# Peptides against a protein of PDB entry 5CWW: the designs that were tried, part 32

Target 1, 194 residues: chain A of PDB entry 5CWW
Amino acid sequence: VPKLQGPFDFDLNPEDEQDDEVELKDIYVIGEKPRVADLMRGEEEELEMMKEDQHNGLSLNIICLLSTSGQVKICLDIDGVEAQWLPPRSKNKRLFAPPPEPPSLLTFQTFDTLKPAEVTPDGWPMFSEDATSPYSFYVTHPAGITYISLTPWVFRLESELQSDSEAGTEFRIDLLAKGQGSERDRIFTQTRTQ

## One batch from the design tools (peptide; made by RFdiffusion4, then SolubleMPNN)

Design b2_p26_3_s1 (from b2_p26_3, 11 letters changed)
Fold by OpenDDE base, seed 5:
Structure b2_p26_3_s1 (fold): chain B 194 residues (1-194), chain A 26 residues (1-26)
Amino acid sequence: as target 1 above (194 residues)
Amino acid sequence: MEAKRQAVLEALKKALEKNRELRIKR
């Protein structure tokens, strides 16, 4: 039987955003790319086909949250939340194991896709995938469509995660965190018919 | 490998914390 997961704690939420005030409308999940080390346990033939695709992904799940206001929150699953199954009823579970701490999502970036004047109480922003890139997507709202790409930082973060050297990692990670390099482009704006 | 990965993630967390603190102070 699948186990219900959650609640998730959000690490590093913007101060001005109490999670309780943000009405979420949609969730977009970008699954982690398998780590090379995990693939080394597979058949040698699968290894060759996957090598080309491995260099182009993050070995972390990315959880994108979309609010009614068109705010996007990009979160990283740093704990590696896997699908959990209810453990078999072993009669001898020590009744006193503390409940596992809820998994945390690291808030990497928060940004708006709508101008304040475009926000409506009945707004229904939605995610849609980009068929050309697993790390790009669209936010569609009645006011317009925004293209988002995570590629500018995803590859840099993965390069640090896979690096053999710790030299300069702290500096490069600090630059990555400061840059918050998700690309955003408003590709369509609904003209108000006067 | 896993220990280093964890160190990178901890460094990222700390960097994001610092960035948050700097935004709050502005």
Scores: peptide ipSAE 0.565, ipTM 0.919, DockQ to the pose 0.498
Fold by OpenDDE base, seed 4:
Structure b2_p26_3_s1 (fold): chain B 194 residues (1-194), chain A 26 residues (1-26)
Amino acid sequence: as target 1 above (194 residues)
Amino acid sequence: MEAKRQAVLEALKKALEKNRELRIKR
C-alpha cells in the first residue's frame, strides 16, 4: 500500500506567505528524467533513446503548487523524494523513532496567474498538462487560461547538473536564479459579459 | 559526478536565497 507522504517543508518560501494562509487547490508533478550516469549501467540501445530524452529533461522532480488565488509555486525536489510504501505489518512498532525530518522542497519560483480582481473565493484553478512537453502546462480558472513553460530554465539547470566543468557554474546559476525564466502567457481571458 | 551535482544544487539554493533577500528589499 502506498504511504501517504507529507507534509513537505518548503525552503525559500516568500516571508509574506504564511504557509497556513495559502489554500492549495492543485498539485502538478513533473517526474525527473534519469541521470546520464545512472544510464551508463544499461544497454547501449537504451542509452541512445534516453539521451534524446535527457537533452530536454531535468534530473530532478518538479512539484508545482497552485493556490486558490491562482498563485503558482515551482518547487524542486533536491533530496530525491522516493515513493514510500507502508512497511509490511511487522509488529515491531519502533514507537519511539523520531519522525524522519520532512523532505524539503526548494521553492524556485512563485508567480501569479490571476490578477487580484480575477480572484474569487469559489475559484477553482486547476493544472492541465501540455501534450507537447512535460515541462509545459496550463492553469485553468473561470477567469482565464494561462500557459506556463519551465523549458527555458530547466534546460540550463540540467546543463549545469551534468557539466564536468566547475568554471563559471556559480555565475550561470546566479543568472538562472535571477532570470526565473518560466514562460507565462495568458492564452484566454473570460470577458465578463455585463 | 554526485559531488559536483550537489555543489550545483547548493549554489542554486544560495542564489535563490540572495534573490529572495533582494526582492524583500524592494
Scores: peptide ipSAE 0.567, ipTM 0.920, DockQ to the pose 0.509
Fold by OpenDDE base, seed 2:
Structure b2_p26_3_s1 (fold): chain B 194 residues (1-194), chain A 26 residues (1-26)
Amino acid sequence: as target 1 above (194 residues)
Amino acid sequence: MEAKRQAVLEALKKALEKNRELRIKR
């Protein structure tokens, strides 16, 4: 039986965003890509076919959260939340195992997809996948559709994670964190027919 | 490899913390 995972702790939430004020409506999960080092333990033939797709993935899960207001929060699973199975019912109720520390999600970026005038209390924004990229998606709302791409920073972060050189890593990571280079484009806006 | 990966993630965490602190101080 799959183990229920959560609650998740959100590291580095904006202080002004009381988590209690953010009504979440949708969740979009981008699964981690296998690490090259983990693939080298497999059959060499599968490595060649995956080479093109491997260079463009992140070896971390990404959790995207969407609020009623159209706010998107991009979180990184830094602890590597794997699918846990419920331990077989061992009769030894260790009644006092401290609850496993909730896995920490690192808040990478938060941004709005809606203008304040587009936000409605009954709004139902939703994620939709992009068939062209696992790191691109849409936020759909009655007011409009926003394209989002994580590709620019995902590639850079993975390059640092896989690099053998520590030289300049801190500087490049500082630039990555400052730039938060998710692309965001409003591809459609609903015209209110008066 | 894993130690370096962890060091990158810690560097990222620290970078994001600094950016948060700079936003709060403005």
Scores: peptide ipSAE 0.566, ipTM 0.919, DockQ to the pose 0.484
Fold by OpenDDE base, seed 1:
Structure b2_p26_3_s1 (fold): chain B 194 residues (1-194), chain A 26 residues (1-26)
Amino acid sequence: as target 1 above (194 residues)
Amino acid sequence: MEAKRQAVLEALKKALEKNRELRIKR
């Protein structure tokens, strides 16, 4: 049986955004891609087919949160939160191990998909996947549909995580963190029929 | 590899923290 994970601590939340004040409506999880080093421990024949896929993903889990206001929060699992299973009902391990420290999620980016005039109290925005990319998705709201792609920064971050060279890493990471790296495009807007 | 990966993640955390502080000061 899967163990319930959480609560999660959010690192680097905006001070004014106590998570308790933001009404969340949806969650979208992008699972990590295997690291090249982890794949190299497998049989040589699977290595050739996976070479094309190995360069196209992030070796970190991404958690996207969506509020009633159409705010998207992109969080990174930097600690590598693995799926926990409930321990088998073995009667005798009263090991009061202190509860593991709650897993921390790093807030990478926060942005709005709605204009202030499009926000409604009864709004129910939802995520939907893009069949063409695991790092692209849509936010659907009664006011419109927004396409989001994480691809521009995901590729750059993974390149730093996989690189053997420390030269210029700090500079490139600083540029990545300063950039609004996610692509965002409003593909549909509901016309108010007057 | 793992030590460098951890260093990149720590650098990312620090970079994001610095950007947060710069936004609060504006």
Scores: peptide ipSAE 0.564, ipTM 0.919, DockQ to the pose 0.488

Design b2_p26_3_s2 (from b2_p26_3, 11 letters changed)
Fold by OpenDDE base, seed 5:
Structure b2_p26_3_s2 (fold): chain B 194 residues (1-194), chain A 26 residues (1-26)
Amino acid sequence: as target 1 above (194 residues)
Amino acid sequence: MEKKRQEVLEALKKALKKNLSLRIHR
């Protein structure tokens, strides 16, 4: 039987944005790409076909959260949340294992897809995938459609995660954190026919 | 490899903490 996972703690949320005030409407998960080291344990033949696609993937799960207000939160699963199964009912109730600490999600970026005037109490923004890229998606709302791409930082982060050199890592990571983050483009705006 | 990966992730946490204000509502 699958185990219910959660609650998740969000690490490094903006202090002014209490998650308790944010009504989430949708979740979009981008699965991790296999790490090169994990692939090297497999059969050599499968390694060749996957090499080209691996260069652009992140070896972390990405969890995107969408609020009623059209706010997107990009979170990284740094703890490696795996599907958990309930242990078989072995009779030995080891009653006293402390509950495992809830896994934490690292908040990478938070941004809006809607203008304040476009936000409605009954808003129903939704994620949709981009068939052309696993690291791009759309946010659809009655007010408009926003394209989002994680490509500007995903590759750089993965490069650091796979790097054998610690030289300059702190600097490059700081640049990544200060960078533009995710690309956002409003591709459609609903014209209010007055 | 895992140790270095963890060090990168800790550096990321630290960097994100320092730059929280820059990551909101851009």
Scores: peptide ipSAE 0.523, ipTM 0.880, DockQ to the pose 0.724; fails the geometry check
Fold by OpenDDE base, seed 4:
Structure b2_p26_3_s2 (fold): chain B 194 residues (1-194), chain A 26 residues (1-26)
Amino acid sequence: as target 1 above (194 residues)
Amino acid sequence: MEKKRQEVLEALKKALKKNLSLRIHR
């Protein structure tokens, strides 16, 4: 039986985000692509097919969180959160192992998909996938639909993770962190029929 | 490879910590 995981700690949340006040409505997970180095242990044929896929993926899990207000938080799993299973019901309940430290997620970016005037208490924003890219998705709310793409930074980050060059890594990562981040485009807005 | 990956992740964490205010896009 799968174990319910969490709570997760969020590293480097903006101070202005009172996490305690943010009601989360949805979660979208983009699974990591296998690392080239890990695949080199497999058969050559699987290696060629996966090399093409590796150029198109991040070797980190991405956790997207969506609040009632339409705020999206993009988090990176840098620790490698693994699927946990409930231990077999062994009768010896006695060893309260201290709960493992909650895994931390690195907050990469936070942005709004709704204007303040579009936020409603009964609003239920939801994620939906983009069939054309694993790193693109939609946020649907009664007020409108927003397209989001992580592609502007995902490939650059993966390039740094796979690079053999140490030269300039800190500088390029600093540029990546300062960049515009994810693409956001409102593709539909619900017209309030007066 | 793993050591370098860890160095990149630490650099990312450091960069994001320095640029917290830039990560909120309204």
Scores: peptide ipSAE 0.524, ipTM 0.881, DockQ to the pose 0.765
Fold by OpenDDE base, seed 1:
Structure b2_p26_3_s2 (fold): chain B 194 residues (1-194), chain A 26 residues (1-26)
Amino acid sequence: as target 1 above (194 residues)
Amino acid sequence: MEKKRQEVLEALKKALKKNLSLRIHR
């Protein structure tokens, strides 16, 4: 039986985002890609085919949260939360090890997909995948559809995570954190028929 | 490699903490 995971602590939430006041409507998870170092332990023949794909993924899980207001929160699993299974019901009550510290998610970016005038109390925004990219998705709402892409920063972050060079890392990470993170494009807007 | 990853992640945390106001895009 899968173990229930959570609650998750959100690191570096904006002060104005009391998560307790935000009604979440949907969640979208992008699984981590294997690290090059982990792949190098396999057979040599798989190395040639994987060279092209190895450079195109983040070695961290990404958790996207969507509120009723159409706010998207992009979180990174920096602790490496693994799927936990309930121990088999073997009667040996091993002494309760203190519950592990709750896993923390790093809030990378927060942005709106709806204009204030498009937000409705009964609004139900939802995520949907992009079949062409694992790091792109859509937010659908009755008011419109927004395309989101994480590719602008995912590649840069992964390059830093895989780099053997310490030179300039802090500077490049600062630029990544200050930059325009995810691409956001409203691809459809529902025209209110007057 | 793992030590380097941890250093990058700590640098990221520090950078995001400094730029909290820039992470909310309307």
Scores: peptide ipSAE 0.526, ipTM 0.884, DockQ to the pose 0.754
Fold by OpenDDE base, seed 2:
Structure b2_p26_3_s2 (fold): chain B 194 residues (1-194), chain A 26 residues (1-26)
Amino acid sequence: as target 1 above (194 residues)
Amino acid sequence: MEKKRQEVLEALKKALKKNLSLRIHR
């Protein structure tokens, strides 16, 4: 039986974001890709194919959260949330070990996909995948469709995670954190027919 | 390798903590 995981603690939520006010409507998960170093323990043939796909994915799970207001929160699973199975009900009342500290999700970025005037109480924004990239997706709302790409920072972050060089890592990570982060483009806007 | 990975993640956490304002409002 799958173990219920959660609640998740969101690390680095801006204090001004009253978490209590954000009604979540959808979740989009981008699974981690295996690290090249972990693949080197396998068949050499898979290594050559992955070198050609220059898009080495991030070796971290990404969790995207979408609110009713069209706000997207991009979170990183830094603890490596693995699928947990409930231990078989062995009769021994092992004292409930305190539930392991909920895995912390690191909030990487928060942004809006809707204008304030486009937000409706009955709005139901949804995620949809981009078939061309695992790190790109769409937010669909009655007011319009927004394209989102994580590619600009995902590649850089993975490069730092895989690099053997410690030189300049702090600086590059600081730039990554200060950068614009994800690409966002409104590809469609619904014209209200008067 | 794992030590460095952890160091990168800690650096990222620290950097994001300094820049909590990465709220890109339209």
Scores: peptide ipSAE 0.525, ipTM 0.883, DockQ to the pose 0.661

Design b2_p26_3_s3 (from b2_p26_3, 11 letters changed)
Fold by OpenDDE base, seed 3:
Structure b2_p26_3_s3 (fold): chain B 194 residues (1-194), chain A 26 residues (1-26)
Amino acid sequence: as target 1 above (194 residues)
Amino acid sequence: EEAKRQAVLEALKKALEKNRSLRIHR
């Protein structure tokens, strides 16, 4: 049985976000792509098939959070949270090891998908995958559908993570952090028939 | 290699901390 993971600690949340004010409705996880270094330790034959997909993915898990208000928070798993399984019910009362410290998620970006007038108390925004890209998805709400793409910054961040040279890395990372990062486009708006 | 990766991640944390006020895009 998969172990329920969480709560997560959020690092670098916006200063104005009180944790109590954000009601989360949905979560979307984009799994990490294997690192080239980790693959090189495996059998050569499996390496060739995975190489084509590796250049296009991030070697970090991405956790997207969606609030009732249609706010999206993009978080990075810096600590490398692995899937945990419940240990088999062994009769041995293993001494309660202190619960491991909750993993920290790094908040990369926060943005809205709804206008203030579109936010309703009974609203239920949801994530939907884009079958054409692992780093693109939709936010669906009764008021409309918003397309989101992480591709612009994912590529740049992975390039830095895989780079052999430290030259200019700090500058490029600073530009990455200052940028708007994710693409956002409202592809459908529900016309209120008055 | 791992040390370089960690250095990039630390640089990212520092960069995001400096720009914390700019993160909410309407």
Scores: peptide ipSAE 0.563, ipTM 0.909, DockQ to the pose 0.732
Fold by OpenDDE base, seed 5:
Structure b2_p26_3_s3 (fold): chain B 194 residues (1-194), chain A 26 residues (1-26)
Amino acid sequence: as target 1 above (194 residues)
Amino acid sequence: EEAKRQAVLEALKKALEKNRSLRIHR
């Protein structure tokens, strides 16, 4: 039987953002790409096909959250939350195991897709996938459509995660954390018929 | 390998802690 997972804690939210103030409307999950080391344990034939695609993935799950206001929060699953099943009824349930701490998501970036004047109480922003890229997606709202790409920072972060050298890692990670890593482009705006 | 990965993730966490204002309004 699958185990229900959550709640998740959000670490490093923007200082001016309270979790209770954000009404979430949609969630978009980008599954982690397998690490090269994990693939090396598989059959040789699967290794060749996966090598080409590995250079463009992140070995962390990405959880994108979308609020009613069109705010997007990009979170990273650092803990590597996997599907859990209910443990077999071991007869010796030590009754007093403290409940495991809820997994945390690291907030990487938060940004708006809507202008303040476009936000409505009954707004229904939604995620939609980009069939051409696993790390790109759209936010659709009645006011418009915004294209989002995580590719720029995903590549850099994965490069650091796979690096054999710690030299300059701190500096590059600092730049990654300070930068506007995600691309955002409003591709369509609904004309208000006056 | 895992130790290096963890070090990168800790560095990322620390970097983000220093810059919690990654709210982009446009």
Scores: peptide ipSAE 0.563, ipTM 0.908, DockQ to the pose 0.654
Fold by OpenDDE base, seed 2:
Structure b2_p26_3_s3 (fold): chain B 194 residues (1-194), chain A 26 residues (1-26)
Amino acid sequence: as target 1 above (194 residues)
Amino acid sequence: EEAKRQAVLEALKKALEKNRSLRIHR
């Protein structure tokens, strides 16, 4: 039987965000890609498939959260949450080990997709995938559609994760964290016919 | 390799801790 792994703890939320203030409406998960080093240990066929995907994916799971206000939170699974199975019911009353600390998700970026005037209490923003890229997606709302791409920073982060050299890593990571990582473009705005 | 990966992730965590203001408002 699959083990339920929630709830997740969110690390490094913005200081001005009270966890109680954000009502989540949707979740979008981008699964990790295998590491090149792990592929080198696997079947040659998997290596050939990765060469064709010019976009080396991130070797971390990405969890995107969407609020009622159209706020998107991009989180990274640093701990590598894997599918867990319930341990076989051992008959022995093993003392309830304290529930393992919930896996922590690292909040990488938070941004809005809606203007304050577009936010409605009954709004239903939703994620939708981009068929052309696993690291791009849309946020749809009655007020409009926003394109989001994680590709710029995903590539850079994976490059650091795969790098054989630690030289300059701290500096490049600092730039990655400080920079506008994700692309955001409002591709459609609903004109209210007055 | 795993040690280097972990070092990158720790560096990322530290970098994000320094810049908790990463809310990009319109």
Scores: peptide ipSAE 0.562, ipTM 0.908, DockQ to the pose 0.672; fails the geometry check
Fold by OpenDDE base, seed 1:
Structure b2_p26_3_s3 (fold): chain B 194 residues (1-194), chain A 26 residues (1-26)
Amino acid sequence: as target 1 above (194 residues)
Amino acid sequence: EEAKRQAVLEALKKALEKNRSLRIHR
């Protein structure tokens, strides 16, 4: 039986956002892709099929959070939280291991999908997947639908994580952190029938 | 390899700490 994970600590939230003030409505998880080094330990035949896919994913879990206001928070699992299983009902392991430190999520980016005038108290924004890309998704709200793609910065971040060279890494990471890396496109807006 | 990966993640954390105000409003 899978063990329930959490609560998660959020690192580097915006200074103006107290976690207690944000009403979350939905969560969207993008699972990590295996690292090239981890794949090389497997059977050679799986290596050839995965070679094309190996460079297309992030070797970190991504957790997207959606608030009632249509705010999206993109978080990265930098600690590599693995799936935990409930210990087998062996009666005797009362080893009070200190509770493992709660896993921390790194807040990478926060952005709005709604205009202030579109935010309603009864609004219920939701995530939905894009079947064409694991790193793209939609935010659906009564006011409209927004397409989001993480692909631009995901590729760059993974390139740094897999790089054998330290040259220029700090500079490129600084640019990645300062940039508006996620694509956002409002693909549908509900016409207010006057 | 793992040491380099961790160094990148630490660099990312430090870079984000400098830019905590990155709320993107439309």
Scores: peptide ipSAE 0.563, ipTM 0.909, DockQ to the pose 0.636

Design b2_p26_3_s4 (from b2_p26_3, 12 letters changed)
Fold by OpenDDE base, seed 4:
Structure b2_p26_3_s4 (fold): chain B 194 residues (1-194), chain A 26 residues (1-26)
Amino acid sequence: as target 1 above (194 residues)
Amino acid sequence: DEAKRQAVLEALRRALAKHRDLRIKR
């Protein structure tokens, strides 16, 4: 039986967010692309095809969280959360090992997809995929649809993760952190017919 | 390679912490 994973600890959450105040409605996971180094054990042809795919992928899982208010959190799985299985029912209940520390997610970015006036108690924002890119998706709500793309920073982050040179890494990472981050575009707004 | 990767991730954590205010958009 797969183990229920979570709760996750979120590193670098907005200070104003009490964990209890943000009701999550949806989760969107972008799976990691395999690392080139891990692929070097495969056939050269698989390596070439995967290199082309890797140029467009991040070797980290991305976890997107959506609140009832339409707030999106983009989180990175820096610890590499693997699928956990429930240990076989060994009868020896005795070793309450302290629950392993919950895996931490690194909050990369937080942004709103709804205006305060668009937030309704009955509103149900949801993620939907973009079939054209694994790093792009939509947030749908009765008030409107927002396109989100992680592509502006994903490639740059992966380039640093794969870099053989430490020279300038801290500077480039600092620029990445200061950058605009994810693209956000409201592609549809429901006109309230009064 | 793994050590370098971890160093990048740690640098990212530090940078995001430093610029936390810039990572929240309303």
Scores: peptide ipSAE 0.619, ipTM 0.948, DockQ to the pose 0.779; fails the geometry check
Fold by OpenDDE base, seed 5:
Order: sequence, then structure tokens, then C-alpha cells
Structure b2_p26_3_s4 (fold): chain B 194 residues (1-194), chain A 26 residues (1-26)
Amino acid sequence: as target 1 above (194 residues)
Amino acid sequence: DEAKRQAVLEALRRALAKHRDLRIKR
């Protein structure tokens, strides 16, 4: 029987945003790319085909959250949340194992896709995939469409995660955190026909 | 390799905490 996962704790949420105040409307998950070390356990033939694609992904799951207000939160699954199955009912219920701590998501970035005047109580922002890029997607709303790309930071983060040396990592990670982060571009705005 | 990976993630956590204001775009 699959185990229900969650609740998730959000690490580094915006100070002004209590999780209870953000009504989530949609979730978009970008699955992790397999690590080179995990691929080395596969057949040699699969290894060659995946080598070219390995350079183009993050070895972490990315969880994108979308609120009713059009706020996007980009979170990283740093704990590596895998599909959990309920352990077989072994008769020895050690009744007193503390509940496992909920997995945490690391909040990488939060941004708005809507202007305050575009936010409506009945708004229904939704994610949609970009078929051309696994790390790009759209937020669609009646007011407009926003293109999002994670590519500006994903490759840099993965490079650090795969680095053999810690030399300069702290500096490069600091630059990554200071950087613009995700690309955000409003590609369409619905003109109010006055 | 896993220890280094975790060190990178911890560095990221610290950096994001330090620059939290820059990670919010209105």
C-alpha cells in the first residue's frame, strides 16, 4: 500500500508568508535526473544514451507551487523524497517510534506572476509544461501567461552538486543565491476590452 | 560523494537564508 506523503515543511519560506495564508491551486513537479553514480549500476548501453542527457538536469526534484494570487514558489527536494510503501505489518509494532520528521522542501525562490490588480478571488492560475524544455513552464491565468525558466540556476547548482572539489563552492553557491534566479517573462497579457 | 553533496546543499541553505530578500520577486 502506498504511504501518503506529507505534510511537507517549507524551509526558508518568505518571512511575510505564513504557509496557512497561501492558498495553493496547482503543483508542478520536475523530477530529478539520475545521478551518474546511479547510472553506473545500469547496463553499459543505457549509460551511453544517458551520458549526453545527464549534463542537462538537476539531481534534485523541483517542486513548484502556485497560489491563487499567482505566486510561484520554487522548492527543492533536498531530502530525496521517494515513493514510500507502508512497511509490511510486522507484528512487532514498536508502538513508540516517534513519527518520522516530515520531509522538508528548501524554498529556492518565490515570485509573483500577476500584478496586484490582476488578482481575483475566482482566479485560477495553472501550470503548463513547456514541451521544449524540462526546466521551463508556463503559468496561465485569465489575465495573462507567464513563461518561467529555471535554466539560469539549475545547471550551476548541478555543477556544484557533481563537483569533486569543495574549492570555491561556497563562493559560487553564494553567487547563485544572489543571482536573478528563475527567468520570468509575461508573454501574453489579456487586454481588457473597455 | 554524498557527504560533498550534502555540504553543497547546506551551503545553499545558508546562502539562501543570507540572501532571502533577493529570493522574493514581486
Scores: peptide ipSAE 0.622, ipTM 0.949, DockQ to the pose 0.770; fails the geometry check
Fold by OpenDDE base, seed 2:
Structure b2_p26_3_s4 (fold): chain B 194 residues (1-194), chain A 26 residues (1-26)
Amino acid sequence: as target 1 above (194 residues)
Amino acid sequence: DEAKRQAVLEALRRALAKHRDLRIKR
């Protein structure tokens, strides 16, 4: 039986965002790409075909959360939440197994896709994929459509995760954290017909 | 390799914590 995973613990949530205050509307998951080291155990032919695609993926799952207000939270699965199976019901329920620490999601970035005036109680923001890139997507709302791309930082982070050298890693990671992060562009705004 | 990966992730955690205000865009 598949193990129910969750609730997720969100590490580095904005201090002002009580978890209880953000009503989630949608979730978008970008699955991890296989690590080069894991592929070296496979057939050489698969390794060659994946070389071009490998350079463009992150070896971490990305979980995007969308609130009713159109706020997007980009989270990283740093623990590598794999599909877990429920251990066979060993009769010895050690009643006192500490609850497994919920998998921690690292909050990478939070941003709004709607202006305050565009937020409505009946609003239904939704994620939609970009067929051209696994790391780009849209937030659709009656007020407009926002393009989001994670590409500006995903490649850089993966490069650090795959690096053989620790030299300069902390500096580059600090720059990544200070950087603009995800691209956000409002590609369509619904004109209210007066 | 896994130890290095974890070190990168810990560095990322520390950096994001340090620059938390920059990671929230309205």
Scores: peptide ipSAE 0.620, ipTM 0.949, DockQ to the pose 0.779; fails the geometry check
Fold by OpenDDE base, seed 3:
Structure b2_p26_3_s4 (fold): chain B 194 residues (1-194), chain A 26 residues (1-26)
Amino acid sequence: as target 1 above (194 residues)
Amino acid sequence: DEAKRQAVLEALRRALAKHRDLRIKR
């Protein structure tokens, strides 16, 4: 039986967001891509050819959270949360291992998909996938549809994660953090026929 | 190597903390 994982701790949450105020409605998970180093266990010679195809994804899980208000939070699983199985019912000793620290998610970006006037108590925003890209998706709400793409930063972050040199990494990461982050575009707005 | 990867992630954490206001879009 798979173990239910959670709660997650959120690192770098917006200061204005008390965790108690955000009612989550949907979650969208983008699974990690295998690391090149993990694929290359055994054949040194194929290392060069796989470097060109390395732009195929992020070697971190991405957790997208959607609130009732249409707020999206993009989080990175930096701890590498693995699927945990229920420990076998071994009857033996309560080693009070300190409760493992809850896995932390690193908040990369937070943004709204709805205007305040579009937020309704009965409104239910939902994620939907983009069949053309694993790093793009939609937020659908009765008021409209918003396209989101993580592509502007995902590949740059992966390039740093795979780099053999620390030279200039801090500078490039700083630029990544200062950048616009995810693309957000309202592709449809429901016109209230008065 | 895993050590360099962790250093990148820590640099990212620091950078995101430094630029927190830029990471919130209304």
Scores: peptide ipSAE 0.622, ipTM 0.948, DockQ to the pose 0.780; fails the geometry check

